# Ledger of designs, part 62: peptides against a protein of PDB entry 3V4L

Target 1, 386 residues: chain A of PDB entry 3V4L
Amino acid sequence: GQPLAKDKVALLIGNMSYWEHPKLKAPLVDVYELTNLLRQLDFKVVSLLDLTEYEMCNAVDEFLLLLDKGVYGLLYYAGHGYENFGNSFMVPVDAPNPYRSENCLCVQNILKLMQEKETGLNVFLLDMCRKRNDYDDTIPILDALKVTANIVFGYATCQGAEAFEIQHSGLANGIFMKFLKDRLLEDKKITVLLDEVAEDMGKCHLTKGRQALEIRSSLSEKRALTDPVQGAPCSAEALVRNLQWAKAHELPESMCLKFQCGVHIQLGFAAEFSNVMIIYTSIVHKPPEIIMCDAYVTDFPLDLDIDPKHANKGTPEETGSYLVSKDLPKHCLYTRLSSLQKLKEHLIFTVCLSYQYSGLEDTVEEKQEVNVGKPLIAKLDMHRGL

## One batch from the design tools (peptide; aimed at target 1 A78 L206)

Design b2_p22_3_s3 (made by RFdiffusion4, then SolubleMPNN; from b2_p22_3, 10 letters changed)
Fold by OpenDDE base, seed 5:
Structure b2_p22_3_s3 (fold): chain B 386 residues (1-386), chain A 22 residues (1-22)
Amino acid sequence: as target 1 above (386 residues)
Amino acid sequence: SEAERLAEARAAGAMGVIEVED
């Protein structure tokens, strides 16, 4: 019969905004496009941008909690990285210069933990460099991996080689994602799919002799990313997994705020990633005696590190939101919360209405506090270890 | 220099950039 997945879970990490290392651009688009494709494949996707070491560890731990017997697990990483002695290290955004294995996440350690979950399939898509880090002389003594015959690695590059992003005048994919996205929805064994991606990448003049996809697999069964999920979650563990995932993807409901002056504000929320949310405000009703009014969001939790200069923009693009702008309502003020994984408390903020009456020179302000609970990834309490 | 820091970063596994002229 066709292989069935008990469930399908993906963790996508895109690190771009490094503190001590060159900034990247491609992981933004790559994580976003891959998220949309994996959702079409009925994956439960957690998508995270710009994680610290601590945040990456917690994201992996939460991902491992979603894994169980017969579940398909997919880990995608785009960012800086290295390979020492066949061990792949993902570099967090807060990694020091130089970084070492102690500052990084070892993919083979994650694989070991995934094997303990008795997963149906383990897929690693590593869009990072595979050069040796000469500043890290540590030979990690990894425990022997189990022989599970269900492992697939898609490396964006060969052993000891660099991976590249393409910088155009606009947003572009990394080289690996550029070719992967065109085939990801195909109903093929995952190793066959990746082999076709390798052939497509090999035909590209930009990558020829610079970057080549490497496939490493022990996959003994015909498993595809298109494999259907087994029907309704009948196990308690499947219900818990579904609830935990749903909790991490629940947006606040849109609100209609009524001010004493008779102005009505629509407050809305959109997810760009599991840790990135756009807040938007619009004036839905204004009394005729009010000549001007604006609704600003302010007084955010300090943990979110929101600069007021970057809040309340007239376009999503002015907030740094280039991907979801087409799906957002027009004629709003937009605020991008890019670090929801840092939120320890409820998201409480103020909506400030500034307005002017006809024939009065002075502006009047009214304020309402809004509590939307813990949005998206903030519901996982990734901070409970501090 | 910034170029030396970039070279050191690339030596440590920083992702490369391919600039495509339009």
Scores: peptide ipSAE 0.248, ipTM 0.817, DockQ to the pose 0.574
OpenDDE base, seeds 1, 2, 3, 4: peptide ipSAE 0.231, 0.248, 0.246, 0.241; ipTM 0.796, 0.814, 0.814, 0.810

Design b2_p22_3_s4 (made by RFdiffusion4, then SolubleMPNN; from b2_p22_3, 10 letters changed)
Fold by OpenDDE base, seed 2:
Structure b2_p22_3_s4 (fold): chain B 386 residues (1-386), chain A 22 residues (1-22)
Amino acid sequence: as target 1 above (386 residues)
Amino acid sequence: SAEEELEKARAAGAMGKIYVED
């Protein structure tokens, strides 16, 4: 019979905004497009941008809690990285220059932990460089991996080689995702699918002699990303997993705020990623005696590092949100919260209404405090332990 | 050229993904 997945879980990490290293651009688009494709494949997807070392460790720990016997686990990483002695290291955004293994996450350590969960399939998609780090001579003593015939690595590049981003004038995928996205929905064994992606990449003149996909697999079974999830969650563990993922993806409900002047504001929320949310405000009712009114959000928790200069924009794109702008209501003010993993408390903020009456020169202000609880990934308390 | 920028990035010891102009 066709193999069945007990469940399907993916962790996607895109690191771009490095502190001490060159900034990247492609991981934004790559994580977003891969998220949408994996959702069509019935994956529970956690998508995270710009994680510190500590935040990456916690994201991996939370991902491992979603894994169990016969679950398909997929880890995607796009960012800086290196490979020493056959060990792949993902570089966090706060990594020093130069970085070392002690500042980075070892993929083979994550694989070891996934094998302890008795997963049905382990897929690693590593869109990072595989050059040796000459500043790190540490030979990691990794414990011997268990012999499991269920591991697939898709490396965006060959051993000792670089991965590239193509600089386009607009939003563009990385080279690996550009080809992967066209085939990801195909009902094929994952190693066959990746081999076809490798052939497509090999035909591209931009990648020829610069970047080639490498596949490393122990997969003995015909498993595909299209394999159906086993029906209703029959176990308590499957229910817990479903609830844990649902908590990490719960948006605040849209609210209608009523001000004393009779203005009504719609406050709405949209997820761009598991740690990135857009707040939008719109005036839905205005008394005729009010000639001008604006509704803006302010007084965010300090942990979110929200710059007021980047808040309350007339377009989603002005906030740095280029991907979800088509799905958002028009004619709002938009604010992007890009670091929800840093939120320790409830998201409390102020909605301010500034307005003017016909025949009065002075502007009037009204304020309402809003508590939306812990949105999205903030429910996982990724800071438990600091 | 994209090759000269790549060579500059390599010479600078840039570890990580490299931007290539189209």
Scores: peptide ipSAE 0.155, ipTM 0.714, DockQ to the pose 0.178
OpenDDE base, seeds 1, 3, 4, 5: peptide ipSAE 0.147, 0.142, 0.148, 0.154; ipTM 0.726, 0.713, 0.729, 0.729

Design b2_p22_4 (made by RFdiffusion4)
Pose (drawn by RFdiffusion4):
Structure b2_p22_4 (pose): chain A 386 residues (1-386), chain P 22 residues (1-22)
Amino acid sequence: as target 1 above (386 residues)
Amino acid sequence: SSTELVSREAEFSEEVLEEKAS
């Protein structure tokens, strides 16, 4: 009568800043939006931006680790894609020009690994172009899929076609997400809901005849993204899964820093994506003997490759964050740490204090090191092992 | 302000297209 989910797990990847290919803009916004919607449907969500081939492979491994028998698995990709010989490929940021299947992730490979885990539902939302990569000589000769009647595809466009994004100078949105976001929360069967989305997408003027939603499904059960999760976890296997999930969304505690000169610096942290964290520095207390002082953050791990233009900015928007000043506490210096999947080490940076005493010209510099461990997805140790 | 409709196609460079044509 009522279909049930052992758990609902989602992996969302949004690639924008390609090295050898045109950079995109809507993936960040779409990924942020799909996480919020999927969390309302009680999903364990992993949100990641600008992943290389190696990094992409690890995100799939962490996602597969969160899937077991009866778990609804969902994969959303927004970025560059090509389709050759019946296979869909997601292109990582590190892809060369020209690129081949070896450089890319085959969705069919990911689907087989999910079937090996006995998942109740396999939903794929591929918000990418589907044309031929004429430079791809390799045909993967993949093994046949087990008939499991739970595979669902939400292609943003058809084979040989293009998926489009509106790059309005402001926010920038994807077409598939514009029509998906208004309908995702419905209690319809996943296939029915995706078809209703395809109708509204046809009413689109910007994309008519260039992009249409393609649905491919084997699903023979009235399964939906709104189906409930098996109430009390109470199983030992179910507990290990909730820990593995919580292990990736840990944020450093908002600490207060005391300086030898009697100055207090409040250090705050904010989550944007599993890959993205925002630090803010507020000067909470200073002694009367000091009037002039500015707190600045430096000496980040070189693995992260933090650009100076994204750090120590008056507002979060100036760092490139999707989070706005109403979401983040007011008046601090905001710094954006994207690319946490690049952190093998522990997070150590210096909170540098430049200050001046009453009646003196000289400028005094007090550097204090801060170790915040492995925030968010860095805690998963994606680089672990030999 | 500008608004553009952009494909998510991974385009190939002109030099790579010339080398392929040759």

Design b2_p22_4_s1 (made by RFdiffusion4, then SolubleMPNN; from b2_p22_4, 10 letters changed)
Fold by OpenDDE base, seed 5:
Structure b2_p22_4_s1 (fold): chain B 386 residues (1-386), chain A 22 residues (1-22)
Amino acid sequence: as target 1 above (386 residues)
Amino acid sequence: SETKLVSYTPETSEEVLKKAAE
């Protein structure tokens, strides 16, 4: 019969806004496109941008809680990275310059923990460099991996080589994701799919002789990303996993706020990533006596580091949201919350209505506090895990 | 627009300083 997955879970991390390192661009697009493809493949996807070391550790721990016997686990990483002694290190956005293994996440440690969960398939897609870091002389003493015969690594590049993005005037994929996305939905053994991606990438004139896909596998079974999920949750653990994932993807319900002046505001929410939410406001009713009326969101929790200069924009693109803008309602004010993983408390903020009556020169303000609980990834309380 | 390849290997501050001194 066709192999069945007990469930399918993916963690996608895209680091681009480094503090002490060159900024990247492709991880934004790559994580977004891969998220949409994996969702079409019935994966439970957690998609995270711009994580610190601590936030990456917590994201991995939460991902490991979603894994169980026969579950397919997929880890994708796009960002800076290195490889020492056959160990792959993902570089967090807060990593110092130079960084060491103590500042980074070792992929082989994550693999060990995935093997302890008795997963049905372990896929690592590593869109990072594999050049040695000469500033890190630490030899990781990794415990011996179990012989599980269910491991696939897709490295965006060869050992000791570099991975690249193409920076144009617009949004573009990294080289690896550019070719991976065209094949990802194919009903093929994952190693065969990656071999076809390697052949397609090998035709790229820009990276010829600089970047080549490497596949490392011990996959004894014909397993594909297209393998169907087993329909009935067979265990209490499967129910808990489904509930935990659902919590991490629950948006606040849209609200209709009514002000004393008779203005009605629609407040809505959209997810760009598991840690990135867009708030949008629109005036849905205005009394004729009110000639001018604006609705602003303000007083966000300090942990979110929301600059008011970047809030309440007339377009999603002015907030830095280029990917979901087509799916958002038009004629709103937009605010992008890009760091929901930092939220410790409920998301409480103020909706401020500024308006003017016909024949009065003075502006009137009304305010309403809104509590939307913990949106998206903030429900996992990632900051409590360590 | 110039097409630039950007490496996912960050240059260290020391490497940047060496290249700026050459």
Scores: peptide ipSAE 0.294, ipTM 0.683, DockQ to the pose 0.541
OpenDDE base, seeds 1, 2, 3, 4: peptide ipSAE 0.289, 0.283, 0.277, 0.281; ipTM 0.686, 0.670, 0.669, 0.672; seed 3 fails the geometry check

Design b2_p22_4_s2 (made by RFdiffusion4, then SolubleMPNN; from b2_p22_4, 6 letters changed)
Fold by OpenDDE base, seed 1:
Structure b2_p22_4_s2 (fold): chain B 386 residues (1-386), chain A 22 residues (1-22)
Amino acid sequence: as target 1 above (386 residues)
Amino acid sequence: SSTELVSFTPETSEEVLEEAAA
């Protein structure tokens, strides 16, 4: 019979905003596109941008808690990386220059931990460079991997080579994702699907002789990303997994704020990623004696590192949100919270209404504090180790 | 429109500007 997945879980990490390294752009688009495709494949997807070493470790630990016997696990990483002695290292955004293995996450260590969960399938999609890091002489003594015959690595590039992005019109797409997205929904064995992606990439003149997909697999069974989730009554563990994933994707409810002047504001929330939320405000009622009014959000928790210069924009794009702008209401002020993993407390902020009466020169301000609890990934308390 | 290839290595920020032939 066709293999069944007990469940399907994906962790997608896109690192772009490096502190000590060149900034990337493709991981934004690639994580977003892959998230939408994997959701169509009935994956529970956690999508995270711009993680520090500790945040990446915690994201992997939370991902491993979602894994269990017969679950399909997919890890995607897009960002800086290297390969020493056949070990792949994902580089966090806070990694020093030069970075070493002690500053990075070893993919083979994650694989070991995934094998301990007795997963049905382990897929690694590594959209990073595989050049040697000559500043890292560490030979990781990896424990012998179990022979689980359920492992697939898709490397965006061959050993010792680079992975590239194509920048066009301010957006970038990774070359690997450009070809992967066209095939990902196909009902094929995952290794056959990746082989077709490798052929498609090999026909591209831009990448010819620069980047080639490498597939490393021990997959003995015909398993596909399209394999249906087993509809059996959820085990207690499957219920916990579903609840944990749902918590990590729970948005605050949209609310109507009423000010003393009689202005009514709609406050709404949208998820761009599991750690990226857009807040939007709109004036839904204005008394006729008020000629102008705007609703600003301010006084965010310091842990979120919100620059006021990038808050309260007239378009989502001016906040750096290009991907979800079509799904947002128009005629709002928009604020992008890009680091929800840093939130230790409840998200408390101020809505400030600035308005002017007809025939008064001075602007009036009214303020309301809003507590929305822990939105999205902030519910997982990714800081419990600090 | 120039297509820029940017490497995911911090060491090789060589923007290979391939002029897209018109």
Scores: peptide ipSAE 0.211, ipTM 0.660, DockQ to the pose 0.293
OpenDDE base, seeds 2, 3, 4, 5: peptide ipSAE 0.136, 0.147, 0.143, 0.164; ipTM 0.612, 0.620, 0.620, 0.607

Design b2_p22_4_s3 (made by RFdiffusion4, then SolubleMPNN; from b2_p22_4, 8 letters changed)
Fold by OpenDDE base, seed 1:
Structure b2_p22_4_s3 (fold): chain B 386 residues (1-386), chain A 22 residues (1-22)
Amino acid sequence: as target 1 above (386 residues)
Amino acid sequence: MTTELVSTTAETSEEVLEKAAE
């Protein structure tokens, strides 16, 4: 019969905003597109942008808690990376220049931990460069991997080569994702699907002789990303997994704020990623004596590092939100919270109403504090240990 | 339209400007 997945879980990490390294653009689009495709495949997806070493470790630990016997685990990474001695290293955004293995996450260590969970399938999609790092002479002594016959690696490039992005009109798409997205929904054995992606990439004149997909597999069974999830969650572990995933994707409820002047504001929330939320405000009622009226959000927790210059924009795109703008209400002010993984406390902020009465020159301000609890990924308390 | 291939290496961002011929 067709194999069944007990569940399907994916962790997608896109690192772009490096501190000491060149900034990337493709991971934004690639993580978003892959998230939407994997959701259509009934994956529980955690999507995270711009993680530090500590945040990446915690994201992997939380992902490993979602894994169990017969669960399909998929790890996607897009960002800087290197490969030394057949070990793949994902580079966090806070990695020093030059970085070393001690500053990076070893994919083979994650694989070892995934094998301990008795997973049904382990898929690694590594959209990073595989050049040697000559500043790292460390030979990781990896423990012998178990013979689980359920591992697939898709490397965006061949050993010792670079991965590329195509930049067009300010958005970039990784070469690997450009071809992967067209086939990802196909009901094929994952190694066959990746082989077809490799052929498509090999036909592209832009990438021919520059980037080639490499597949490493021990997968003995016909397993596909399309494999159906087995039944209702009946185990305590399956219920915990579903609750953890649901918590990481719970948005605050939309609020109607009423000010003393009689203005009513709608406050709404949208998820771009598991750690990226858009706040939007709109004036839903205004007394006729008020001629001008704007609703700003301010006084965010310092841990979120919100620049007021990028807050309260007239368009989602002006906040850096290009992907979800079509799904947002129009005629709002928009603010993008891009680092929800840094939130230790409840998200408390101020809604400031600035308005002017007809025949008064001075602007009046009214303020209301809003507590929305821990939104999205902030519910997982990824800071447990600081 | 110019299609730019940008390397995702931390060490060497070689922008290979390929002019996509129309």
Scores: peptide ipSAE 0.148, ipTM 0.640, DockQ to the pose 0.299
OpenDDE base, seeds 2, 3, 4, 5: peptide ipSAE 0.134, 0.144, 0.132, 0.139; ipTM 0.638, 0.634, 0.634, 0.629

Design b2_p22_4_s4 (made by RFdiffusion4, then SolubleMPNN; from b2_p22_4, 12 letters changed)
Fold by OpenDDE base, seed 5:
Structure b2_p22_4_s4 (fold): chain B 386 residues (1-386), chain A 22 residues (1-22)
Amino acid sequence: as target 1 above (386 residues)
Amino acid sequence: MEVKLVSFTPETSEEVLKKAAE
């Protein structure tokens, strides 16, 4: 029969906004496109942008809690990275220059922990450079991996080589993701799928002789990303996993705010990523005696580091949201919360209504505080160890 | 269209401007 997955779980990390290193662009689009494809494949996807070392550790720990016997685990990483002594290191956004293994996450350590979960399949897709870091002479003493015959590495590049992004008209895609996305939905053994991606990438005149896909696999079974999830959760652990994932993807309910002047505001929420949410406001009712009326969001928690200059934009694109703008309602004011993993408390903010009556020169303000609890990834409390 | 390749290496962002010949 066709292989069954007990469940399918993916963690996608895209690091772009490095503090001490060159900024990247491709991880934004690549994480978003891969998220949508993996969701079509019935994966439970956590998608995270711009994580610190501590936030990456917590994201991996939460991902490992979603893994169990026969679960398919997929880790995707796009960002800076290096490879020393056959160990792959993912570089967090807060990594110093130069970085060392102590500032980075070792993929082989994550693999060890995934093997302890008795997973049905372990897939690593590493869209990073594989150059040696000459500033890190640390030989990682890794524990011996188990022989599980269920491991697949797709490296975007060869050992000692670079991974590249293609920047075009302000958008960027990683070379690896550009070819991976075209085949990801195919009902093929994952190693066969990646081999076809390697052939397609090998035809790319841009990266010929600069980047080539490397596949490392011990996968003895015919496992595909298309393999169906087994029916209703048969265990308490499967129920807990489903609840934990659902908790991390719960958006606040849309609200209709009523002001004393008789103006009604619709407040809505959209997820761009598991740690990125768009808030949008629209005027849904205005009394005829009110000639001008604007609704602003303000007074966000300090942990989110929201610059008011970037809030309350007339378009999603002005907030830096290019990917979900088509799915958002039009004629709103938009605010992008890009660091929900930093939220320690409930998301409390103010909706400020500024309006003018016909025949009065003075602008009137009304304010309403809104508490939406912990949205999306903020429900996992990824900051609890700080 | 001008296609810019940017390396994911921190040290060497070699901007390889390749003209995509149509």
Scores: peptide ipSAE 0.187, ipTM 0.665, DockQ to the pose 0.290
OpenDDE base, seeds 1, 2, 3, 4: peptide ipSAE 0.181, 0.165, 0.186, 0.158; ipTM 0.660, 0.649, 0.656, 0.654; seed 2 fails the geometry check

Design b2_p22_5 (made by RFdiffusion4)
Pose (drawn by RFdiffusion4):
Structure b2_p22_5 (pose): chain A 386 residues (1-386), chain P 22 residues (1-22)
Amino acid sequence: as target 1 above (386 residues)
Amino acid sequence: SETLTLMSRDGSTSEEIPVSDL
């Protein structure tokens, strides 16, 4: 009568800043939006931006680790894609020009690994172009799929076609997400809902005849993204899964820093994506003997490759964050730490204090090191092992 | 005039569209 979910897990990857290919803009916004919608449907969500081939493989491994028998698994990709010989490929940021299947992730490979884990539902939302990569000589000769009647595909466009994004100077949105976001929360069967989305997508003027939603499904059960999760976890296997999930969304505690000069610096942290964290520095207290002082953050792990133009900015928007000043506490210096999947080490940076005493010209520098461990997805140790 | 860019996600196609035409 009522279909049930052992758990609902989602992996969302949004690639924008390609090295050898045109950079995109809407993936960041779409990924942010799909996480919020999927969390309202009680999903364990992993949100990641600008992953290389190696990094993309690890995200799939962490996602597969969160899937077991009866778990609804969902994969959303927004970025560059190509389709050769019946296979869909997601292109990582590190992809060369020209690129091949070896440089890319085959979705069919990911699907087989999910079937090996006895998942109740396999939903794929591929928000990418589907043309031929004429340079691709290799045909993967992949093994046949087990008939499981739970596979669902939400292609943003058809084979040989293109998926489009509106790059309006401001926010920038994807077409698939414009029509998906208004309907995703419905209690309809996943295939029915995706078809209703395909109708509204046809009413689109910007994309008519260039992009149409393609649905491919084997699903023989009235399963939906709104189906409930098996109430009390109470199983030992169920507990290990909730820990593995919580292990990735840990944020450093908002600490207060005391300086030898009697100055207090409040250090705050904000989550944007599992891959993205925002630090803010507020000067909470200073002694009367000091009037002039500015707190600045430096000496980040070189693995992260933090650009200076994205750090120590008066507002979060100036760092490139999707989070706005109403979401983040007012008046601090905001700094954006994207690319946490690049952190093998522990997070150590210096909170540097440049200050001046009453009646003196000289400028005094007091540097204090801060170790915040492995925030968010860095805690998963994606680089672990030999 | 206000405009927007409709771009394919492989970047192979780009079109500038005036907002007034919508």

Design b2_p22_5_s1 (made by RFdiffusion4, then SolubleMPNN; from b2_p22_5, 8 letters changed)
Fold by OpenDDE base, seed 4:
Structure b2_p22_5_s1 (fold): chain B 386 residues (1-386), chain A 22 residues (1-22)
Amino acid sequence: as target 1 above (386 residues)
Amino acid sequence: EETVILQSTDGSTQEEIPLSSL
């Protein structure tokens, strides 16, 4: 019969906004597109951009809490990385220059922890360079892996080679994701699917002889990403997993704010990623005596590091949100909160209504504080260890 | 011709390529 997954869980990390290293562009698109594809495959997806070392560790820990016996676990990473002594290191955005293993997450350590969960399938998709880091001479003492015969690595490139992206002004995938996305929904054994992706990537003239997909697997069963999830969660652990995932993806409800002047504002929320939310404001009612009226969001928690220059934009794209703009209402002011993992407390902010009456030159302001609780990933308290 | 940059994900390699090559 077709294998059944007890559940399917994915953690996707895209690091692009490095502090001390060259910035990337593809991880934004790659994580977004892969999230949408994995959701069509009934994966519970946590998608995170621009994580520090501490935030990456916590994201992995929370991902491991979603894993259990017979669960399919998928880890995708796009960002800086290296490979020393057959160990793959994912580089956080706050990594020093040069980075070392002490500043990075070892994928083989994550695999060990996944094997302790008795998972049904472990898939690693590593869209990073696999060059040796000569500034890191440390040999990590790894515990021996268990023989689980349920492991698949899809490396975007060969050992000692680079992975590439196209830095266009527009949205472009990394080379790996460009080919992976076209096949990801196919009902094939995951190793066969990745072999076909390798053949497609091998036709890319840009990366020919520079990048090639490497598949490393110990997969004894015919398992596919299309394998159906076992029906209604019968176990307490499955209920906990579903609740934990649901908490991490709960958006604030849309609010209707009423101001003393009689203006009504709709405040709405959209998820771009598990740690990235768009706030949008729209004027839904304006008295005729009010000639000009704008609704700004301000006074965000300092932990979110919101630059006012990028807040309250007339388009989602002006906030840096290029992917969700089609799904957002038009004619709003938009603000992108890109670091929800940094939120220690409730998201409290001010809606400021600026307006002018007919025949008055002076602008009037009314303010209303809004508490939306902990949105999305902020419910996981990824900072509790600081 | 418009160009784009093919970049390694570690930023160590950058190559300017024609947009028509995509």
Scores: peptide ipSAE 0.526, ipTM 0.939, DockQ to the pose 0.820
OpenDDE base, seeds 1, 2, 3, 5: peptide ipSAE 0.487, 0.436, 0.337, 0.494; ipTM 0.928, 0.911, 0.878, 0.930

